# Ledger of designs, part 158: peptides against a protein of PDB entry 4GXB

Target 1, 277 residues: chain A of PDB entry 4GXB
Amino acid sequence: VPTEEVSLEVLLSNGQKVLVNVLTSDQTEDVLEAVAAKLDLPDDLIGYFSLFLVREKEDGAFSFVRKLQEFELPYVSVTSLRSQEYKIVLRKSYWDSAYDDDVMENRVGLNLLYAQTVSDIERGWILVTKEQHRQLKSLQEKVSKKEFLRLAQTLRHYGYLRFDACVADFPEKDCPVVVSAGNSELSLQLRLPGQQLREGSFRVTRMRCWRVTSSVPLPSGSTSSPGRGRGEVRLELAFEYLMSKDRLQWVTITSPQAIMMSICLQSMVDELMVKKS

## One batch from the design tools (peptide; made by RFdiffusion4, then SolubleMPNN)

Design b2_p24_3_s2 (from b2_p24_3, 11 letters changed)
Fold by OpenDDE base, seed 4:
Structure b2_p24_3_s2 (fold): chain B 277 residues (1-277), chain A 24 residues (1-24)
Amino acid sequence: as target 1 above (277 residues)
Amino acid sequence: DPLVEELVEYARENSLTENPVFEP
């Protein structure tokens, strides 16, 4: 692609648009720096955020596809898909809420975290009780962003990424589940007919390994999920988990977001490695 | 499909054979 100046749209978690002028040849970091400059985010806080490729759903929610790689060209990556539903989103890219303290010391950082958190609550990524919701609304009305975040940090699945409904072979084969990644774990939530909500927590420290696979389903009656057309690629994330002492079991998640899930796992591992050093 | 091709490449790069933070 010839190098030329273009206008690139980057979205915040709440759908706010940030327009930046970049070169088509600018790499992910260059674009991220341009976004930071546009927002007046200090250079020392840039590393707490990343650019993600997402698919915007009809309801305006984002389905995360992957994190943009360092040497990737964001403009080319998003435009090559030839679909307006694909967007680039800026989001915080750390898992430990302790890092919020560094980010929220700056006005722009505080605003970014606040906007993201409000959006995550509204989208049901962060789980709240009725009373907590009332308290959060009160703080939002008062525009007390720091206090809002402090309360939010105590909520279930704060800082998690929620994925679209998918299928897993846990606890039973072909179980519909909602996967969320955060706090060095994958959370698998399921509600079977007539049963209470169940959650399986899979800590990354108990995963021996994981793999992402792609396959083309054979035209057999057993693989014909309603809506899966001929030629649809099936993505799976499989991880080997220490269920109990000396008992490893493979858990497999079938999801179009299997790659994004694996990216989250790797990111969690990387963060934990930094903490261990 | 460019998306599929990219995803296949990412799948290979995002598999971990030995988790360095695994605690047996």
Scores: peptide ipSAE 0.461, ipTM 0.877, DockQ to the pose 0.660
Fold by OpenDDE base, seed 3:
Structure b2_p24_3_s2 (fold): chain B 277 residues (1-277), chain A 24 residues (1-24)
Amino acid sequence: as target 1 above (277 residues)
Amino acid sequence: DPLVEELVEYARENSLTENPVFEP
């Protein structure tokens, strides 16, 4: 691609648009720095955020596709898809809520965390009771951003990424599940017909290994996922999990977001490695 | 489809990962 100056749109979690002038040859870090400069985010806080490729749904919700890698060219990565549904989103890229303390010391960092958290609650990524929701709304009306975040940090699935409904072979074959990644785990939520909501927690420290596979379904094969066209690439994330002492079992998730799930796992591992050092 | 091609490449790159934080 020839090097040209272009206007690139980057979205915040709440859908706020940030327009930056960049070169088509600018790498992910260059674009991230441009976004930070536009927002007046200090340089020392840039590392707490990443750029993500997402698909915007009709309702405005974001389906995360992948994290943009350092060597990528964000303008090329998004425009090559030739669909207006694909967007670049700025989001925090750490898992431990302790790092919020560093970010929220700055006004811009605080605003970014606040906007993300509000959005995550509104989208149902963070799970809240009716009473908690009332408390959060009261704090939001008062624009008490720090207090809002402190309360939010105590909520179930705070800091998690929620994926689109998909299928797993756990606890049984072809089980519909909602996967969320956060706090060094994958959470699999499922509601079988006539049963209560169940949640399986899979800690990354109990995963021996994982793999992402791609396959082309046979033309005669029934698609296990509603709306998947015949001949579309099937992505799966499989991990070998320590269920009990000396008992390893493979768990397989079938999802178009299998790549993003694996990126989350790797990111959680990387963060844990930093903490152990 | 460029998206499919990219995802296939990413899938290959992530086809096997040994977890360094695994605790048996």
Scores: peptide ipSAE 0.457, ipTM 0.872, DockQ to the pose 0.701
Fold by OpenDDE base, seed 2:
Structure b2_p24_3_s2 (fold): chain B 277 residues (1-277), chain A 24 residues (1-24)
Amino acid sequence: as target 1 above (277 residues)
Amino acid sequence: DPLVEELVEYARENSLTENPVFEP
């Protein structure tokens, strides 16, 4: 692609548009720096955020596809998909809420965290009780961003990335689940017919390994769900989990977001490694 | 779908054979 100056749209978690002028040859970090500059985010806080490729759903929610890689060209990456559904999103890229303290000391950082958190609550990524929701709304009305975040930090799945509904082979084969990644775990929420909501917590420290696989489903004569066109690649994330003492079990998640899930796992591992050093 | 092919390659790169934070 010839090097040209282009306007690139980057979205915040709440859908706010940030337009930046970049080169088509600018790498992810260059674009991130441009976004930071546009937002007046200090350089020392840039590392707390990343650019993600997402697919915007009809309801305006984002289905995270992957994190943009360091040597990737964001403009090329998003435009090559030739679909307006694909967007670049700025989001915080750390898991430990303790890092919020560093970010929220800056006005711009605070605003970014606040906007993201509001959006995550509105989208149901962060789970809230009725009372908590009332408290959050009160704080939002007062525009008390710090207090809002402090309360939000106590909420279930704060800081988690929620994935689209998918399928897992746990606890049973072909179980419909909602996966969320955060707090060094994968949370698998499922509701079986006639049962209450159940959650399986899979801590990354109990995962011996994981793999992402792709397969082309053989045209099995079975009922093609009308929406899966012939030839869709099936992505799976499988991890070997220490279920109990000396008992490892493979858990497999079938999801178009399997890659993003693996990226989250790696990111959580990386963060934990930093804490151990 | 070029996206899928890229994702497949990316998937291979995002597999972890030995988790360094695994606690047996």
Scores: peptide ipSAE 0.462, ipTM 0.875, DockQ to the pose 0.650
Fold by OpenDDE base, seed 5:
Structure b2_p24_3_s2 (fold): chain B 277 residues (1-277), chain A 24 residues (1-24)
Amino acid sequence: as target 1 above (277 residues)
Amino acid sequence: DPLVEELVEYARENSLTENPVFEP
């Protein structure tokens, strides 16, 4: 791709558009710095955020595809997909809420965390009770961003990424689940007809290993749902989990977001390694 | 699908055979 100056759109979690002028040859960090400069985010806070490739749904929800890597050219990565549904999103890229304290010290950092958190609550990524929702709304009306975040930090699945509904072989084969990643775990939520919500928590420290695999489904003669083209690749994330002492069991999640899930796992491992050092 | 192939390569790179934070 020839080096040219282009306008690149980067979205915040709430859908706010940030337009930056970059070169087509600019790498992920260069684009991130341009976004930071546009937002007046200080250089020392840039490392707390990352650029993600997402697919925007018709309802405006984001399905996270992957984190953009350092060697990537964000303009090329997004435009090569030849679909307007793909967007670049700026989001915080750490898991431990303790790092919020560093980010919240700056007005721009505070605003970014606030906007992300509001969006995550609105999208149902963060789980709230009726009373908590009332309290959050009151704080939002007062525009008390710090107090809002402090309350939000106590909420279930604060800081988690929620994935699209998918299938797992746990607790039984072909179980419909909603997977969320955060707090050094994968949370698998299952609601079977007539049953209470069940949750399986899989801590990354109890995963011996994981793998992502791809397969091409053979055309089974049964009525393929019209929306899945006959040639869609099936992605799976499988991890070997320590269920009990000396008992390892494989858990497999079938999801188009299997890659993003694995990126989250690696990111959580990396963060834990930093804490151990 | 070249996109899928790239994703598969990315997935392979993101597979972890030995988790360094695994606590047996």
Scores: peptide ipSAE 0.462, ipTM 0.874, DockQ to the pose 0.608

Design b2_p24_3_s3 (from b2_p24_3, 8 letters changed)
Fold by OpenDDE base, seed 3:
Structure b2_p24_3_s3 (fold): chain B 277 residues (1-277), chain A 24 residues (1-24)
Amino acid sequence: as target 1 above (277 residues)
Amino acid sequence: DPLVEEQVRFAEENALTENPVFEA
C-alpha cells in the first residue's frame, strides 16, 4: 500500500469516535500514540491500553476479533476486510484492577475507564444485582466517576471480556456456553436443559497448556449444523486442565473467537509472570 | 474467508503453548 495520510476512526468502548490523522504505514503503536495524543492521555498511561479489531453487531455490541499486533498497520488491517462492520477499538489491556489506581489518577484515564465500565455494565459483561444497578445509576447521575469505578471493581466479572455464545465439550459434548476471560481465568457459563445456570471457572494457573486448531469440515453430507455454511473454517481452543489432584483433562471450546481467547490467555499469563518477577 | 485466513496466520496453527505459570 502506498504511504499516504489518512483519517482513521478509532472507537471507545461506548462507541465514541476518535478521529486521528495517520499514515497508512503507521504501525499499531504509532496509531495508539496518535489516539492518546488526541485524547490528551499522558504517554506514561499509553501502555495500559491497546487497539483491538472488532466486529460491530447490529445492536452496536462488539465482537472482539483480535488484539492488533505491534507489526500490524491498523489502517490496512481494518480496511482490507472491506466491511464497515469491522472497527478498531481502544480498551484497557491489563487484567488486575489494581492497575486502575494508576490510570484513575489522570482525568483522561479516569474517563476512559469510566466509559468502558459503563459500557460493560450496559452490555451485561459485568454482572449486577438490581440493588447494585440502582446504586451504579445513582452514582452515574451524580457523575461520581471514582466512586462508580470503586463500586464496579467489586462486581462479578469486572474487567472481563465476554465472548459470543459458542460451544464446548464440557461438561458434555456440544454444550452451548458463554465464555468470559478475566481475573486469570476463563469463565464458562452454561445452561443445560432443565437445569439452572451453571458457571465453570478455569483458572489459568491450572492450565498445563493450550492450543488453537483450525479445521475445514469435510463435506460429510449429514451434520449440517444450521448456522455454519459448508466449508467454513472451524476454530477451536483446547486447554489441558488440572481438574483434581493428578487428573488432567482436555477442554475444547469451538468458537470463531478461539484466537482472541488464546490472546487473552497469553495476556493473562504474561501479566502473572510480571507479578512473579 | 479472508478474515479467517488472516487470523490463522497469527495463530501458530496447532502449536502447543506450555504454560509457565502452571501450578501442579
Scores: peptide ipSAE 0.449, ipTM 0.850, DockQ to the pose 0.643
Fold by OpenDDE base, seed 5:
Structure b2_p24_3_s3 (fold): chain B 277 residues (1-277), chain A 24 residues (1-24)
Amino acid sequence: as target 1 above (277 residues)
Amino acid sequence: DPLVEEQVRFAEENALTENPVFEA
């Protein structure tokens, strides 16, 4: 791609647009720095955020595709997909809420965390009771951003990424699940017919290994679900989990976001390694 | 699927990732 100056749109979690002038040859860090400068985010806080490739749904929800890597050219990465549904999103890129303290010390950092958290609650990524929702709304009306975040940090799935509904082989074959990644775990939520909501918590420290696999389903006869075109690649994330003492079991998640899930696993592992060092 | 192909370039497709923080 020829090196040219372009206007690139980067979205915040709430859909706020940040327009930056960059080169088509600018790498992920260069674009991230341009976004930070546009927002007046200090250089020392840039490392707490990352750029993500997402698909924007009709309802404005984001389906996370992947984290942009350091060697990528964000303008090329998004435009090569030739669809306006694909966007670049700025989001915090750490899991431990303790790092919120560093980010919250700055007005811009505080605003970014606040906007992300509000969005995550509105999208149902963070789980709230009716009473908690009332409290959060009251704090939002008062524009008490710090107090809002402190309350939010106590909520279920604070800091998690929620994936699109998918299928797992746990606890039963072809079980519909909602996967969320955060707090060094994968949470698998499921509701079987006539049953209460169940959650499987899979801690990263109990995963021996994982892999992503791709397969092309053979056109077998029957259930033409109309939307999956013949020949769509099926992605799976499989991990080997320590279910009990000396008992390892494979769990397989079938999802178009299997790669993004694996990126989350690696990112959580990397953060845990830093804490152990 | 060009999206999948693009994503796979960033993932070790079919490679097993060992977890260094696994606690046995």
Scores: peptide ipSAE 0.446, ipTM 0.850, DockQ to the pose 0.606; fails the geometry check
Fold by OpenDDE base, seed 2:
Structure b2_p24_3_s3 (fold): chain B 277 residues (1-277), chain A 24 residues (1-24)
Amino acid sequence: as target 1 above (277 residues)
Amino acid sequence: DPLVEEQVRFAEENALTENPVFEA
């Protein structure tokens, strides 16, 4: 791609558009710096955020595809998909809420976290009770961003990424699940027939390994599942998990977001390693 | 079926100390 100056749209979690002038040859960090500059985010806080490739859903929710890598050219990465549903999103890229304290000290950082958190609550990524929702709404009406975040930090799945509904082979084969990544775990929410909603916690510290697989389903003559085109790549995340003492078991999640899930796992592990050092 | 497998992580160093939790 020839090097040209272009206008690139980067979205915040709430859908706010940030337009930046960049070169088509600018790498992810260059674009991130441009976004930071546009937002007046200080340089020392840039590292707390990342750019993500997402698919915007009909309801305006974001399906995270992957984190943009350092060597990538965000303009090329998004435009090469030739679909307007793909967007670049700025989001915080750490998991431990303790890092919020660093970010919240800056007005822009505070605003970014606030906007993200509001959006995550509205999208149901952060789980709230009726009472908590009332409290959050009250704080939002008062525009008490710090207090809002402090309350939000106590909520279930604060800081998690929620994935689209998918399928796992645990606890049963072909079990519909909603996966969320955060707090050094994969949370699998499921409702089996006749059962209550349940959540399984898979801590990354109990994962021996994980892998992503890509396969092309053979045209099996029978199950035309309506809607999967005959040639769609099936992505799976499989992880080997210590279920009990001396018992390792593979768990497989079938999801088009398997890559993003693996990125989250690696990111969570990396953060844990930094904390141990 | 063409299967491409990518091993993302092999972490022998993970302390397998936490019990899996299932909440209802």
Scores: peptide ipSAE 0.018, ipTM 0.471, DockQ to the pose 0.070
Fold by OpenDDE base, seed 1:
Structure b2_p24_3_s3 (fold): chain B 277 residues (1-277), chain A 24 residues (1-24)
Amino acid sequence: as target 1 above (277 residues)
Amino acid sequence: DPLVEEQVRFAEENALTENPVFEA
């Protein structure tokens, strides 16, 4: 792609548009800095955020595709897909809520965390009771952003990234699950026929290893679900998990977001390594 | 799917990632 000045749209979690003038050759960090400057986010807080490639669903929800890497050219990465459903989103890129304290000290940082948290609650990524929802709405009406975040930090799946419904081989083969990544774990929510909603917690510290695999399903003459076109690549995330003392078991998640899940795992591992140093 | 092909290029396809924070 020739180097030229372009207008790039970056979305916040709430769908707010940030327009930045960048070069087509600008790397992820250059674009992130341009977005930060446009928002008046100070330089010392830029590292708490990242750019993500997402697919916007019909309902306006975001399906996370991947985190943009340092070597990527965000303009090229999004435009090469030749579909308007793909967007670049700014989101916080740390897992430990303790880092919220640093970001919340700045007005712009506070606003970004607040907007993201409101959106995550509205999308059902953060799980709330009826009473908690009432308390959150009261704080939102008062525009008490700090108090809102302090309450939100206590909620189930605060700081988690929620994925689209997919399939896992745990606890049984072909189980429909909703995966969420956060708090150094993968949470698998599932409902088996005739059973209540169950959650499996897979702590990153109990994962020995993981891998992403791709496969092309052979056209087996069996009626595969009518919506998967002949020849769609199946992505899987597999991890080897310490289920009990000296008992390792492979768990496999089949999802188009398997790569994004692996990025989350690596990111959680990296943050844990920083805390141990 | 170009999206999948691009994604697979970024994920070391079939590479096993060992976890340095694994607690045995």
Scores: peptide ipSAE 0.450, ipTM 0.853, DockQ to the pose 0.625

Design b2_p24_3_s4 (from b2_p24_3, 11 letters changed)
Fold by OpenDDE base, seed 5:
Structure b2_p24_3_s4 (fold): chain B 277 residues (1-277), chain A 24 residues (1-24)
Amino acid sequence: as target 1 above (277 residues)
Amino acid sequence: DPLVERLVREAQENSLTVNPVFEP
């Protein structure tokens, strides 16, 4: 691709648009720095954020596709998909809420965390009771961003990424689940007909290994649901989990976001390694 | 770039990642 100056749109979690002038040849870090400069985010806080490729749904929700890698050219990565549904999103890229303290010390960092958290609550990524929702709304009306975040940090699935509904082979084959990644775990939520909501928590420290596999389903003569085009690649994330003492079991999640899930696992592992060092 | 997308995908697909923080 020829090196040219272009205008690139980067979205915040709440859909706010940040327009930056970059070169088509600028790498992920260069674009991230340009976004930071546009927002007046200090250089020392840039490392707490990353750029993600997402697909924007009709309702404005974001389906996370992957984290942009360092070697990528964000303008090329997003435009090569030839669909306006794909966007670049700025989001915090750490899991431990303790790092919020560093980010919250700066006005811009505080605003970014606040906007992300509000969005995550509105999208149902962070789980709230009616009373908690009332408290959060009151704080939002008062524009008490720090207090809002402090309360939010105590909420279930704070800091988690929620994925689109998918299928797992746990606890039963072809079980519909909602997967969320955060707090060094994968949370699998399921509601079977006539049953209460169940959650399986899979801690990263109990995963021996994981893998992503891709397959092309053979056209079997059965009624392909009209929306899955013939020949869509099926992605699966499988991890080997320590269920009990000396008992390992494979758990497989079938999802178009399997790659993103694996990126989350690696990211959580990396953060844990830093803490152990 | 479709090439970049393929490279990213290939690096992450069909590979087994051993977890260094696994605690048996």
Scores: peptide ipSAE 0.440, ipTM 0.815, DockQ to the pose 0.498
Fold by OpenDDE base, seed 4:
Structure b2_p24_3_s4 (fold): chain B 277 residues (1-277), chain A 24 residues (1-24)
Amino acid sequence: as target 1 above (277 residues)
Amino acid sequence: DPLVERLVREAQENSLTVNPVFEP
C-alpha cells in the first residue's frame, strides 16, 4: 500500500468513534499515540491500552479477533479484510484491577475505563446481580465514575474479555461453552442438558502449557458446526491443566477466537511475570 | 485474514507454549 495520509476510525468499547489522521504506513504504536493524542490521554498512560481488531456483530457487539501487534499497520490490517464489520477498538490491555488506580488518576483515563466498564456490563461481560445493577445504574445516573468503577471492580468477571459461544471437550466432549478471560484465568461457563449453569475456572498458574492449532475439516466430517462453509479452518486452543495433585489433563476449546484466547493467556502470563520479578 | 493465518502459523511453529508461571 502506498504511503498516504488517511483518516482512520478507532472505536471505544462503547462504540464512540475516534477519528485520527495517520499514514497508511503508521504502525500500531503510532496509531495508538494518535488516538491518545486525540483523546488527550497522557503519554504515560498509553501503555495501559491497546488496539484490537474486532468484528462487529449485527447486534453491535464486538467479537475480538486479535490484538494488533506492534509490527502491524492498523489501517492496512483493517482495510485488507474488505468488510465494514471489522473495526479497530481501543481497550485497556491489563488484567490486574490495581492498575486501574494509575489510570483513574487522569480524567481521560477515568473516562475510558468508565466507558469500557459500562459497555462490558451492558454486554453482559461483567456479571451483576439485580441489586448490583441497581447500584451501578444509580451511580451512572449521578455520573460518579470513580465510585462506579470501585463498585464494578468487585463484580464477577470485572476486567474479563468475553468470547463468543464455542465448544470445549470439558467436562464432556462437544460441550457448548462461553469462555471469558480475566483475573489470570479462563472461565468456562456451560449448561449441560438438565443441569444448572456451571462455571469451570482454569487458573493460568495451573496451566503447564497451551497451543493453538488449525485444521481443515474433511468434507465427510460430521463435526462441521452448523453454518461453517466447506473448507473453513477450525481453530482450537488446547491447554494442559493441573486438575488435581499430580494430575494433568488437556482441555481443548474449539473456537474461531482461539488466537485471541491465546493472546489473552500470554498477556496474563506476561503480567504475572512482571509481578513476580 | 492473512494476518490471522500468519499468527496461526507462528503459533503452530511454536506448537507449544510452556507457561513460565506454572505452579505445580
Scores: peptide ipSAE 0.440, ipTM 0.841, DockQ to the pose 0.582
Fold by OpenDDE base, seed 3:
Structure b2_p24_3_s4 (fold): chain B 277 residues (1-277), chain A 24 residues (1-24)
Amino acid sequence: as target 1 above (277 residues)
Amino acid sequence: DPLVERLVREAQENSLTVNPVFEP
C-alpha cells in the first residue's frame, strides 16, 4: 500500500469518535500514540490501553474480533475488510482493577475508564442488581466519576470482556453458553433446559494448556452449528482444565471469537507473570 | 481475512500453548 496521509476513526467503548490523521504505513503503536495525543492522554498511560478490531452489530454493540498486533497497520487492517461494520476501538488492556488507580489519577484516564464502565454496564457486561443500578445512576447524574468507578469495581464481572453467545461441550455437548473473560478466568454462563442459570468459572491457573483450532465443515452439513452458513471455517478454543485433584479434562468452546478468547487468555497469563516477577 | 488466516495457521502450527502459571 502506498504511504499517504489519511483520516482514521477510532471509537471509544461508548461509541465516541476520535479522528486522527495518520499515515497508511503507521503501525499500531503509532496510531495509539496519535489517539492518545488527540485525547491529551499522557505518554505514561498509553501502555494501559490497546486498539482492538471489532465488528459493530446492528444494535451498536461491539463484537471483539482481535487485538491489533504491533506489526499491523491499523488503517490497512480495518479497510481491507471492506465492510463498514468493522471498527477500531480503544479500550483498557489490563485485568487487575488495581491498575485503575494509576489511570484514574489523570483526568483523561479517569474519563476513559468512566466511559468504558458506563458502556459495559449499559451493555450488560457488568452485572448489576436493581439497587446497584439505582446507585450508579445517581452517581452518574451527579457526574461523580471517581465514586462511580469505585462502586463499579465491586460489581460482578467488572473489567470482563463479554463474548457473543456460542457453544461449548461443557457441561454437555452442544451447550449454549455466554463466555466472559476477566479476573484471570473464563466465566461460562449457561442455561440448560428446565434448569436455572448456571455459571462455570475456569481459572487460568487451573488451565494446563490451551489451543485454537480451525476446521472446514463437511459438505454434508453434519457439523453445521445453528446460525453458521455451510462452508464457514469453524473456530474452537480448547483448554485442558484441572477439574479436581489429578483430574484433567478438555473443555472446548466453539466460537468465531476463539482467537480473541485465546488473546485474552494469553494476556491474563502475561499479567500474572508480571505480578510474579 | 488473510491476517486471520495467518493467525489461525500460526495457532495450528503452535497448536498447544503450555500455561506457565499452571498450578497443579
Scores: peptide ipSAE 0.443, ipTM 0.834, DockQ to the pose 0.579
Fold by OpenDDE base, seed 1:
Structure b2_p24_3_s4 (fold): chain B 277 residues (1-277), chain A 24 residues (1-24)
Amino acid sequence: as target 1 above (277 residues)
Amino acid sequence: DPLVERLVREAQENSLTVNPVFEP
């Protein structure tokens, strides 16, 4: 792609548009810096955020595809997909809520965290009771962003990334699940027929290893669900988990977001390594 | 660039990642 000056749209979690003028040859960090400058985010806080490639769903929700890598050219990465449903999103890129304290000290950082948290609650990524929702709304009406975040930090799945509904082989084969990544775990929410909602927590520290695999389903004459076009690549995330003392078991998640899930795992591992150093 | 997408995917697909923070 020839080097040209272009206008690039980057979205916040709440759908707010940030327009930046960049070169088509600008790498991920260059674009991130341009976005930070446009928002008046100080340089020392840039590292707490990342750019993500997402697919905007019909309801306006974002399906996270992957984190943009350092070597990528965000303009090229998004435009090469030749679909307007793909967007670039700015989001915080750490897991430990303790880092919120650093970000919240700055007005712009506070606003970004607040907007993201409000959006995550509205999208059902953060789980709230009726009473908690009332308290959050009261704080939102008062525009008490710090207090709002402090309350939000105590909520179930605060800081988690929620994925689209998918399938896992745990606890049974072909179980429909909703996967969320956060707090150094993968949370698998499932509802089996006639059963209550169950959550399986898979702590990263109990995962020995993981892998992403791709396969092309053979056209087996069986009526595959009408919506999967003939020839779509099936992605799976498999991880080997310590279920009990000296008992390892493979768990496999079948999802188009398997790559993003693996990125989350690696990111959580990286953060844990930093804490141990 | 579809090449970038392929490279990213290939780098992440079919790779076994050993977890350095695994606690047996």
Scores: peptide ipSAE 0.440, ipTM 0.813, DockQ to the pose 0.504

